Peptides against a protein of PDB entry 4DOW. Designs and how they scored, part 111

Target 1, 157 residues: chain A of PDB entry 4DOW
Amino acid sequence: TFSWVGRPLPNRKQFQQMYREICMKINDGSEIHIKVGQFVLIQGEDNKKPYVAKLIELFQNGAEVPPKKCARVQWFVRFLEIPVSKRHLLGRSPPAQEIFWYDCSDWDNKINVETIIGPVQVVALAPEEVIPVDQKSEETLFVKLSWNKKDFAPLPP

## One batch from the design tools (peptide; made by RFdiffusion4, then SolubleMPNN)

Design b2_p25_1_s2 (from b2_p25_1, 15 letters changed)
Fold by OpenDDE base, seed 1:
Structure b2_p25_1_s2 (fold): chain B 157 residues (1-157), chain A 25 residues (1-25)
Amino acid sequence: as target 1 above (157 residues)
Amino acid sequence: SKKEAEKFEEEMKKIEEKVAEKLAK
């Protein structure tokens, strides 16, 4: 289950209450707090692997009946999600830990918070920095570049 | 290649499992 933490933030949007933080209660009864700006794994459709996203907004959509707890996210793309015909544009074989900033607006960036699996660590690196592949960073994802469906590019400023 | 893709999926699965373990505590 999910519940809001703290008071709603002031905003100009009608029928929308914004928050900084949400509490996720997991099966064992423990609670995990997730804040705007953190990265999360999002449940994929069908048997698809989870998606990676950065939370940019947490809000309750009052226009829906009943109101739903939602989030606006910045999507990241896994290498295998990139079309086979364009993967060569990277010019290297990335480690599985590397993800890419999705620099397109064609994907719906609004999600239901119930699709959040949990938080995940994502570290931004400069293109020249080495992505650790050792056992120390097995649970960490890394991002160096963006993907705009046409080519790879440096991360957005 | 198919082999490379399988390796990627295997490694991603490992990452997901680590995340799941952390959540389960």
Scores: peptide ipSAE 0.169, ipTM 0.730, DockQ to the pose 0.047
Fold by OpenDDE base, seed 5:
Structure b2_p25_1_s2 (fold): chain B 157 residues (1-157), chain A 25 residues (1-25)
Amino acid sequence: as target 1 above (157 residues)
Amino acid sequence: SKKEAEKFEEEMKKIEEKVAEKLAK
């Protein structure tokens, strides 16, 4: 169950109410608050492969019947989501914790909040920084590069 | 290779499980 936290933000969009924060109720009855700017795992068509995304907007879409709680996201990709023929372009074998900023516009960046599995920690690193591979960092994902379907590149400014 | 991909996927699954455990408290 998802519910809005706080009052709607002022905006000029006729059929949308924007919010800063949403509350996710978990099965045990506890609640998790997720804010714009945080990272989440998103359920895909394949239940075995959740996606990673950064929340950039939270809004209720009044143009839909019934109105839906939605989010706009910046997508990240896992190494295994990159075509096999292009993985060599990375020049190294990445750790499981590494994800890549998806620098393409071909993916729909609007989601239903109901597809949110939960929050996840994502940390941006400089290319020379070592990704920690220990038990304490197993819950954290790291991003160094972007992927634009052509090549890897430094993160966008 | 398929074996390498499977190993990588297993490692990712562990991360996902850790996240799930945190969410379940």
Scores: peptide ipSAE 0.166, ipTM 0.724, DockQ to the pose 0.049
Fold by OpenDDE base, seed 3:
Structure b2_p25_1_s2 (fold): chain B 157 residues (1-157), chain A 25 residues (1-25)
Amino acid sequence: as target 1 above (157 residues)
Amino acid sequence: SKKEAEKFEEEMKKIEEKVAEKLAK
């Protein structure tokens, strides 16, 4: 169950109410607050293969009946989502904790908040920084590069 | 509660571990 936290942000967009924060109520009754700018895991076809995304906007879509709670996201991809024929372009075997900024507009970046599994920690690193793989970072994902369906590149600003 | 939040964190960890296992193949 998801509910908005706070009042709608000033917005002139028709049929949309924008928010800064949403509350996720889980089965045990606990509540988790997620804000714009945070990273989340999103349910895919397989629970073992969740998508990673950064929340860009939280909004209620009034064009739908009933209105739906939605988010606009920046997608990230895992190495296994990269076509086999292109994986060699990375020039290295990435650790399991590495994800890539998806630098394409062909994916729908609008999601239903109901697909959010929960928050996840994502840390941006410089190319020369080593991705730690230990207990300290076992719950953290790391991003160094972007993927634009053609090649890997430095992270966008 | 803090205890329930901790439980959720453990669950998320398991999800990430499953993904890591897949990438390790």
Scores: peptide ipSAE 0.064, ipTM 0.589, DockQ to the pose 0.026
Fold by OpenDDE base, seed 4:
Structure b2_p25_1_s2 (fold): chain B 157 residues (1-157), chain A 25 residues (1-25)
Amino acid sequence: as target 1 above (157 residues)
Amino acid sequence: SKKEAEKFEEEMKKIEEKVAEKLAK
């Protein structure tokens, strides 16, 4: 169950109410709050692994009947989502915790909040920084580079 | 290699499981 937290933010978009935070009620009845700017795991299709995304906007889409709770996201990709023929372009074997900023516009960046599995921690690092891959950071993902379907590059500004 | 890919996926699965575990608590 998802519900908005707080009052709608001022915006100029028709049929949309913008929010800063959403509440996710989980099985045990506890609540998890997720805010714009945080990262989440998004449920894929059946038998598909979760996707990683950064929440850019949270909004209720009033143009739909009934209105839907939606989010606009920045997608991230995992190394194994990158075509085999291009993986060598990274020049190294990344740890499992490394993800890449998806720098393409070919993917729909609007999701239904109901597809959110939960929050996940993502930390941006400079290329020269070492990814701490240990037990303490098992729940943390790291991003150093972007992927634009052609090559890897430094993160967008 | 195939083995390397499988190992990678297993590690990713562990991460996902840890996240799920945290959410389930």
Scores: peptide ipSAE 0.162, ipTM 0.720, DockQ to the pose 0.047; fails the geometry check

Design b2_p25_1_s4 (from b2_p25_1, 15 letters changed)
Fold by OpenDDE base, seed 2:
Structure b2_p25_1_s4 (fold): chain B 157 residues (1-157), chain A 25 residues (1-25)
Amino acid sequence: as target 1 above (157 residues)
Amino acid sequence: MEEEAKKFEEERKKIEKKIAEKLAK
């Protein structure tokens, strides 16, 4: 169950009400608040790991009946989602915790909030920084580079 | 493919469980 937190933000978009925060109630009755700017795991297909995304906008889409709670996201991509023929461009074998900023517009960046599994910690690192592999960082994902379907590049600012 | 699908579903459930545990404390 998802519900808006706080008042809608001022905006001029027709049929859209924007919000800063949403509340997610999970199966055990606990509640967690997710804000714009945070990172989330999103339900993937049956044969895929959960997707990783950064929330850039939370909004209610009034053009749909009934209105839907939606989000606009910045996608990240896992190494195994990159075509096999292009993986060599990285020049190294990344750890399982590494993800890449998806720098392409071909993916729909609008999601239903109901597909959100929960929050996740994502840490940006410089290329020379080592990704830690310890118990404390096991659930943390790390991003160093972007992927634009052609090549890897330094992370956008 | 079948085995991989099962593994990924288990991973999703594991993540959800971890989140629930963190919220329960």
Scores: peptide ipSAE 0.047, ipTM 0.608, DockQ to the pose 0.051
Fold by OpenDDE base, seed 1:
Structure b2_p25_1_s4 (fold): chain B 157 residues (1-157), chain A 25 residues (1-25)
Amino acid sequence: as target 1 above (157 residues)
Amino acid sequence: MEEEAKKFEEERKKIEKKIAEKLAK
């Protein structure tokens, strides 16, 4: 179950009410608050790793009947989501914790909040920085590069 | 902050459980 936290933000978008924060109630009854700007895991296919995204907007879409709780996201892509024929362009074998900023607009960046599994920690690193492989950072994802379906590139400063 | 880190870790653990449940079925 998802519910809005706080009052709607002022905006000029017709049929949309924007929010800063949403509350996610999980199976055990506990609540997790997720805010714009945080990173989340999005439900993937069965037995597949969840998708990774950064929340850029939280909004209720009044154009739909009934109104739906939605989010706009910046997508990240896992290495194994990149076409096999292009993976060699990375020039290295990335650790499982590495993700890539998806620098394309061909993916729909509007999602239903019900597809959100929960928050996740994403840390940006410089290309020369080493991704730590220790038990403490096992649940943390790391991003060094962007992927634009053609090549990998360093993240802007 | 230490308190923020603690809360984050607690949430992370709950998320891990939820992920496991979703991936297991």
Scores: peptide ipSAE 0.048, ipTM 0.602, DockQ to the pose 0.030
Fold by OpenDDE base, seed 4:
Structure b2_p25_1_s4 (fold): chain B 157 residues (1-157), chain A 25 residues (1-25)
Amino acid sequence: as target 1 above (157 residues)
Amino acid sequence: MEEEAKKFEEERKKIEKKIAEKLAK
């Protein structure tokens, strides 16, 4: 169950109420609060790893019937989501924890919050920094580069 | 690029098991 936290933020978008924070009620009864700017895991297809995204906006879309709780996101892509034919462009074998900033607009960046499975830690690193892959960091994802469907590049500002 | 604030680490830990299970697929 998802519910808005706090009052709607001022915005000019008709039929959309913007929020800073949403509450996710999990099975054990506890609550997870997720805010704009945080990173989340988005439910993937069956037998596939979740997608990774940064929350850019949280909003209720009143244009839909019934109104839906939505988010706009910045997508990240896992190495295995990159076409096999282009993976060599990275020039290295990345650890499983490495993700890439998806620098392309072909993906719909609007999601239903019901697809959020939880928050995840994403840390931006400089290219020369080592990605820790030990047990202590096994749940943390790291990003060094962007992927624009053509090549890898330094992270955007 | 901004990273997730560590202040949310406690919340993240609440669903670590669920996350781990899903990531294992």
Scores: peptide ipSAE 0.032, ipTM 0.586, DockQ to the pose 0.034
Fold by OpenDDE base, seed 5:
Structure b2_p25_1_s4 (fold): chain B 157 residues (1-157), chain A 25 residues (1-25)
Amino acid sequence: as target 1 above (157 residues)
Amino acid sequence: MEEEAKKFEEERKKIEKKIAEKLAK
């Protein structure tokens, strides 16, 4: 169950009410608040790992009937989502915790908040910094580079 | 890029672990 937290933000977009925060109620009855700017895991397809995204906007889409709670996101991509023929461009075998900033506009960046599994921590690292692969950081994802479907590029901190 | 805020990091990690466990089931 998802519900808005706080009052709608002032905006001039017709049929859209914008918010800064949403509340997610999970199975054990506890509540998780997610804000714009945070990172989330989004439901993947069958037999696929969840997608990773940064929340850019939270809004209710009044143009749909019934109105839907939506978000605009910045996508990240996992290494295994990159075409096999291009993976060699990285020049290394990344750990499972590494993700890449998706620097393309071909993916729909609008999602239904119902697809959000929960928040996730994403840490930006310099290329020379080692990604810690231990039990202490297993819940954290790390990003060093962007991917634009052609090549990897450094991501400024 | 912007990193997730480090405030209340320990509490957030606990939540994230719960989610990870949920996904593992």
Scores: peptide ipSAE 0.028, ipTM 0.573, DockQ to the pose 0.033

Design b2_p25_2_s1 (from b2_p25_2, 13 letters changed)
Fold by OpenDDE base, seed 5:
Structure b2_p25_2_s1 (fold): chain B 157 residues (1-157), chain A 25 residues (1-25)
Amino acid sequence: as target 1 above (157 residues)
Amino acid sequence: SNTQNQEELEKRHQELLEQEAEELE
């Protein structure tokens, strides 16, 4: 169950109410608050790892009946989502915790908040920094590079 | 829309399945 936290932000979009924060109620009855700017896991298919995204906007789409709670996101990709023929361009075998900033506009960046599994920690690192692979950081994902379907590059500014 | 989001996720899933199939060959 998802519910908005706080008052709608002032905006001029006719059918959209924007918010800063959303509350996710999980099975044990506890609540998790997620804010714009945080990273989340998005539900994939059965037996597949969830997708990773950064929340850019939270909004209610009033143009739909009934209105739906949505988010605009910046997508990330896992290494396994990179085409096999282009994986060699990375020049190394990445750890499972590494993700890549998706630097393309061909994907829809609007999601239904109901697809959010929960928050996740994502840490940006410089290329020379080593990704820690231990139990302390197993829940943390790391990003060093972007992927634009052609090559890997430094993160966007 | 919610439909568009679902279609996008399904598209990514299909791409992933194709990559996995290629790796198994």
Scores: peptide ipSAE 0.249, ipTM 0.760, DockQ to the pose 0.017; fails the geometry check
Fold by OpenDDE base, seed 1:
Structure b2_p25_2_s1 (fold): chain B 157 residues (1-157), chain A 25 residues (1-25)
Amino acid sequence: as target 1 above (157 residues)
Amino acid sequence: SNTQNQEELEKRHQELLEQEAEELE
């Protein structure tokens, strides 16, 4: 179950009410607050790793009947989502914890908040920094580069 | 549900399946 936290933000978008924060209630009764700017895991298919996204907007879409709680996101991709023929362009074998900033606009960046599994920690690293491979950081994802369907590139400053 | 979002997720999933198959060949 998802519910808005706080009052709607002023905006000029027709049929949309924007928010800074949403509350996710888990089955055990606990609550997790997720804010714009945080990273989340999005439900994938069975037996597959969830997708990773950064929340850029939280809004209720009044154009739908009934109104739905939605988010706009910046997508990330896992290495296994990179086409096999292009993987060599990375020039190294990445650890399982590495993800890439998806630098394309061909994917719809609007999601239903119901597809959110929960928050996740994503740490941006410089290309020369080493991704720690230890048990304590197993749940943390790391991003060094962007992927634009043609090549890998350093993250913008 | 959001139809557009669902279609994109399905597309990404299909691409993954195709890539996995290619890796095994």
Scores: peptide ipSAE 0.244, ipTM 0.758, DockQ to the pose 0.017
Fold by OpenDDE base, seed 2:
Structure b2_p25_2_s1 (fold): chain B 157 residues (1-157), chain A 25 residues (1-25)
Amino acid sequence: as target 1 above (157 residues)
Amino acid sequence: SNTQNQEELEKRHQELLEQEAEELE
C-alpha cells in the first residue's frame, strides 16, 4: 500500500499532482517513507535480482481512471544486463555490488510505485576508489560509470 | 501510460533472459 505524504507541490502540468514523499506500508505493518532523490529497488522477474532506479519525480497521473501513483526514474543497470559481446569494454571484472548509470532514452522512465520493493543505498565513487566487499557493505550498491548501450563512460555529474 | 511501462519492463526481462541463455550455451 502506497500513500502520498504532505501536500502536492505547485506545478502547471495538467492532470498531474507532484509530491516530494511517498509512504510504503509493508506486510508487517511498518511504514517506510521514500523521497525524491532516493534510490529504490524495482520488481524484476521471478528469481531475478530487482532493478535499481533513482527517483526523480513522484506524481499522481490524473489522466488515468482511477488515478495512478507513478514515479519518474533514472535507471541503472547491473553488469549482467550488459550484452555479453560488450562486457569486455569494461576492461575488468566488476564486483556484484557495482551498477551502472543507464545513459539511454530507449527505456520508459515512468513506473507504477507499486513496483517499488523498497529503498536501497547507492554510493557514487570515483574510478580510482575501491568498492568495499565486507558484510556491512553487501547491501550497498556502487556506481562509477555510465552505460549507453555502446560503451562505458565516466559517471555524469 | 502505466501499461506501456509494464510492457517495457517485460521486454527488459526478456532481453535479460536471452542474454543469460546465451552465456549458458
Scores: peptide ipSAE 0.246, ipTM 0.757, DockQ to the pose 0.017
Fold by OpenDDE base, seed 3:
Structure b2_p25_2_s1 (fold): chain B 157 residues (1-157), chain A 25 residues (1-25)
Amino acid sequence: as target 1 above (157 residues)
Amino acid sequence: SNTQNQEELEKRHQELLEQEAEELE
């Protein structure tokens, strides 16, 4: 249900065609366009909340047979993904809408676009800014800090 | 590869399960 939008970007990668935008066709026939730089929900395991990621690159991997539509992403983590023993390092109880920039390289940041559930709104906030916790904002996620498996830190530049 | 990505995601999921288990203790 995914198709490329526009022409491939100029690149010298032998087996990769890069794109700026992909079209996701929904069951009802409607289409959602997702662009590099936007945030998406990635399919999680059964009965688990989806993962959150920022799209960094969209590319077709021609080295595979058949070619696969892929994305390179920046991962985010939910508070529940933080080890219990280290959650106290946050110094506060975060709202359910807060996510954290995952500042580690131990996870593969390449995904199949077929695992994308859809776009999601992620808003970066300064530490002093209050996360709105109301019904109107339930669909919006917020990020203030990064997590590097050791501690929380300000967002990377 | 997609297989490698799946394995890494499975690892992430396993870590999550372990963390959730600790929360229940």
Scores: peptide ipSAE 0.245, ipTM 0.760, DockQ to the pose 0.017

Design b2_p25_2_s2 (from b2_p25_2, 13 letters changed)
Fold by OpenDDE base, seed 2:
Structure b2_p25_2_s2 (fold): chain B 157 residues (1-157), chain A 25 residues (1-25)
Amino acid sequence: as target 1 above (157 residues)
Amino acid sequence: SNTQDQKELEERYKELQEKLAELAA
């Protein structure tokens, strides 16, 4: 179950109300608050790892009946999601914790909040920085580069 | 706080990873 937290943000978008935060109620009765700017795991297809995304906007779409709770996201991709024929372009074997900023517009960046599995920690690193091997590294994803379906590039600012 | 948020995210991610592992078994 998802519910909005706080008052709607001022905006002029017809049939849309924007929010800063949403509350996710988990099966055990606990609640997790997720805010714009945080990273989340999105439900993937069967037998596939969840997708990784950054929340850009949280909004209720009043154009639909009933209104739907939605989010705009910036997608990330895992190395294994990249076509085998293109993986060599990275020039190295990435650790399992590395993800890539998806720099393409071919993917729909609107999701239903119901597809959110939960929050995840993502840390941006410079290309020369080494992904640490510690307690945090086992539970944290790291991003250094972007992927635009053609090549890898420095992370967008 | 940012630190608190990070810890919460880390804990939740760990839980999700464990659940995924169980489902994949």
Scores: peptide ipSAE 0.029, ipTM 0.574, DockQ to the pose 0.018
Fold by OpenDDE base, seed 3:
Structure b2_p25_2_s2 (fold): chain B 157 residues (1-157), chain A 25 residues (1-25)
Amino acid sequence: as target 1 above (157 residues)
Amino acid sequence: SNTQDQKELEERYKELQEKLAELAA
């Protein structure tokens, strides 16, 4: 169950009410609050790893009946989501914890909040920084580069 | 409470990752 936290933000967009925070109620009755700017895991296909995304906007779409709770996101991709023929362009074998900023507009960046599994920690690193691979950091994802379907590039600002 | 819940979810995610890796092998 998902519920808005707080009042709608000032917004001139027709049929959209924007929010800063959403509450996710989990099975044990506890609540997790997720805010714009945080990173989340999004439900993937069966037997596929969840997608990783940064929340850009949280909004209720009033154009739908009934209104839907939605989010706009910045997508990230895992190395194994990149076509096999292009993986060599990285020039190295990345650790499982590395993800890439998806720098393309071909993916729909609007999601239903019901697809959110939960929050995840994502840390941006410089290319020369080492990704920690220990028990303490195994739950953390790291991003150094972007992927635009053609090549890898430094992270956008 | 929120931080604790997040850590629990991250641990569950890690466990799922391991299971998926085993199935993919």
Scores: peptide ipSAE 0.028, ipTM 0.575, DockQ to the pose 0.016
Fold by OpenDDE base, seed 4:
Structure b2_p25_2_s2 (fold): chain B 157 residues (1-157), chain A 25 residues (1-25)
Amino acid sequence: as target 1 above (157 residues)
Amino acid sequence: SNTQDQKELEERYKELQEKLAELAA
């Protein structure tokens, strides 16, 4: 169950109410609050790993009937989501915790909040910084580079 | 080996994600 937290932000878009935070109630009765700017796991297809995304905007889409709780996201991709033929372009074998900023506009960046599995920690690092690969960081994802379907590049500013 | 370590971490992370998904379902 998802519910908005707080009052809507000033209306900027027609038929949309903007929010800063959403509450996800999980089956044990506890609640998890997720805010704009945080990172989340998004439900993938059957037998596929969840997608990783940064929440850019939370909004209720009033143009739909019934209104839907939605989010606009910045997508990240896992190394294994990159075509096999292009993985060599990285020039190294990344740790499992490394993800890449998806620098393409071909993917729909609007999601239903119902697809959110939960929050995830994502840390941006400089290329020269070492990704800690240990048990302590097993739940944390790291991003150093972007992927634009052609090559890897430094993260956008 | 580094490969083995990566695999283990991947499996652990996967397990955690699955658990989280289960809780959110």
Scores: peptide ipSAE 0.028, ipTM 0.522, DockQ to the pose 0.016; fails the geometry check
Fold by OpenDDE base, seed 1:
Structure b2_p25_2_s2 (fold): chain B 157 residues (1-157), chain A 25 residues (1-25)
Amino acid sequence: as target 1 above (157 residues)
Amino acid sequence: SNTQDQKELEERYKELQEKLAELAA
């Protein structure tokens, strides 16, 4: 279950109440607080790895009946989500931990918070920096480049 | 199943947090 934390933020958007933080109650009954600016795993399709996203807005959509808890996100893409025909453009075989900043606007960036599996650690690295493969960083994801459906590029400024 | 995957990911997250805490100590 998900519940808002704190008071709604002042905003100009009609039918939207914005928040900084949401509380997620996970399967074992414990609670995790997720804030705007943090990275999360989003539920994927069956037999597919979860999507990775950065939370940029948390809001309740009052235009829906009943109102829904939503988020606006910046998407990341896994290497295996990139078309096979274009993967060679990377020029290397990335480790499983590498993801890419999705630099396109064709994907709907609004999600229901109920699709959030949980938070995840994402670390931005310079292209020349080595992605750790040790046990300590096994569950950490790393981003070096963006993907705009045409080519790979340095991360957005 | 998606449910099983979710549980596994949640567990892994907890493990990661513990490791990070250890490294920060």
Scores: peptide ipSAE 0.024, ipTM 0.573, DockQ to the pose 0.020

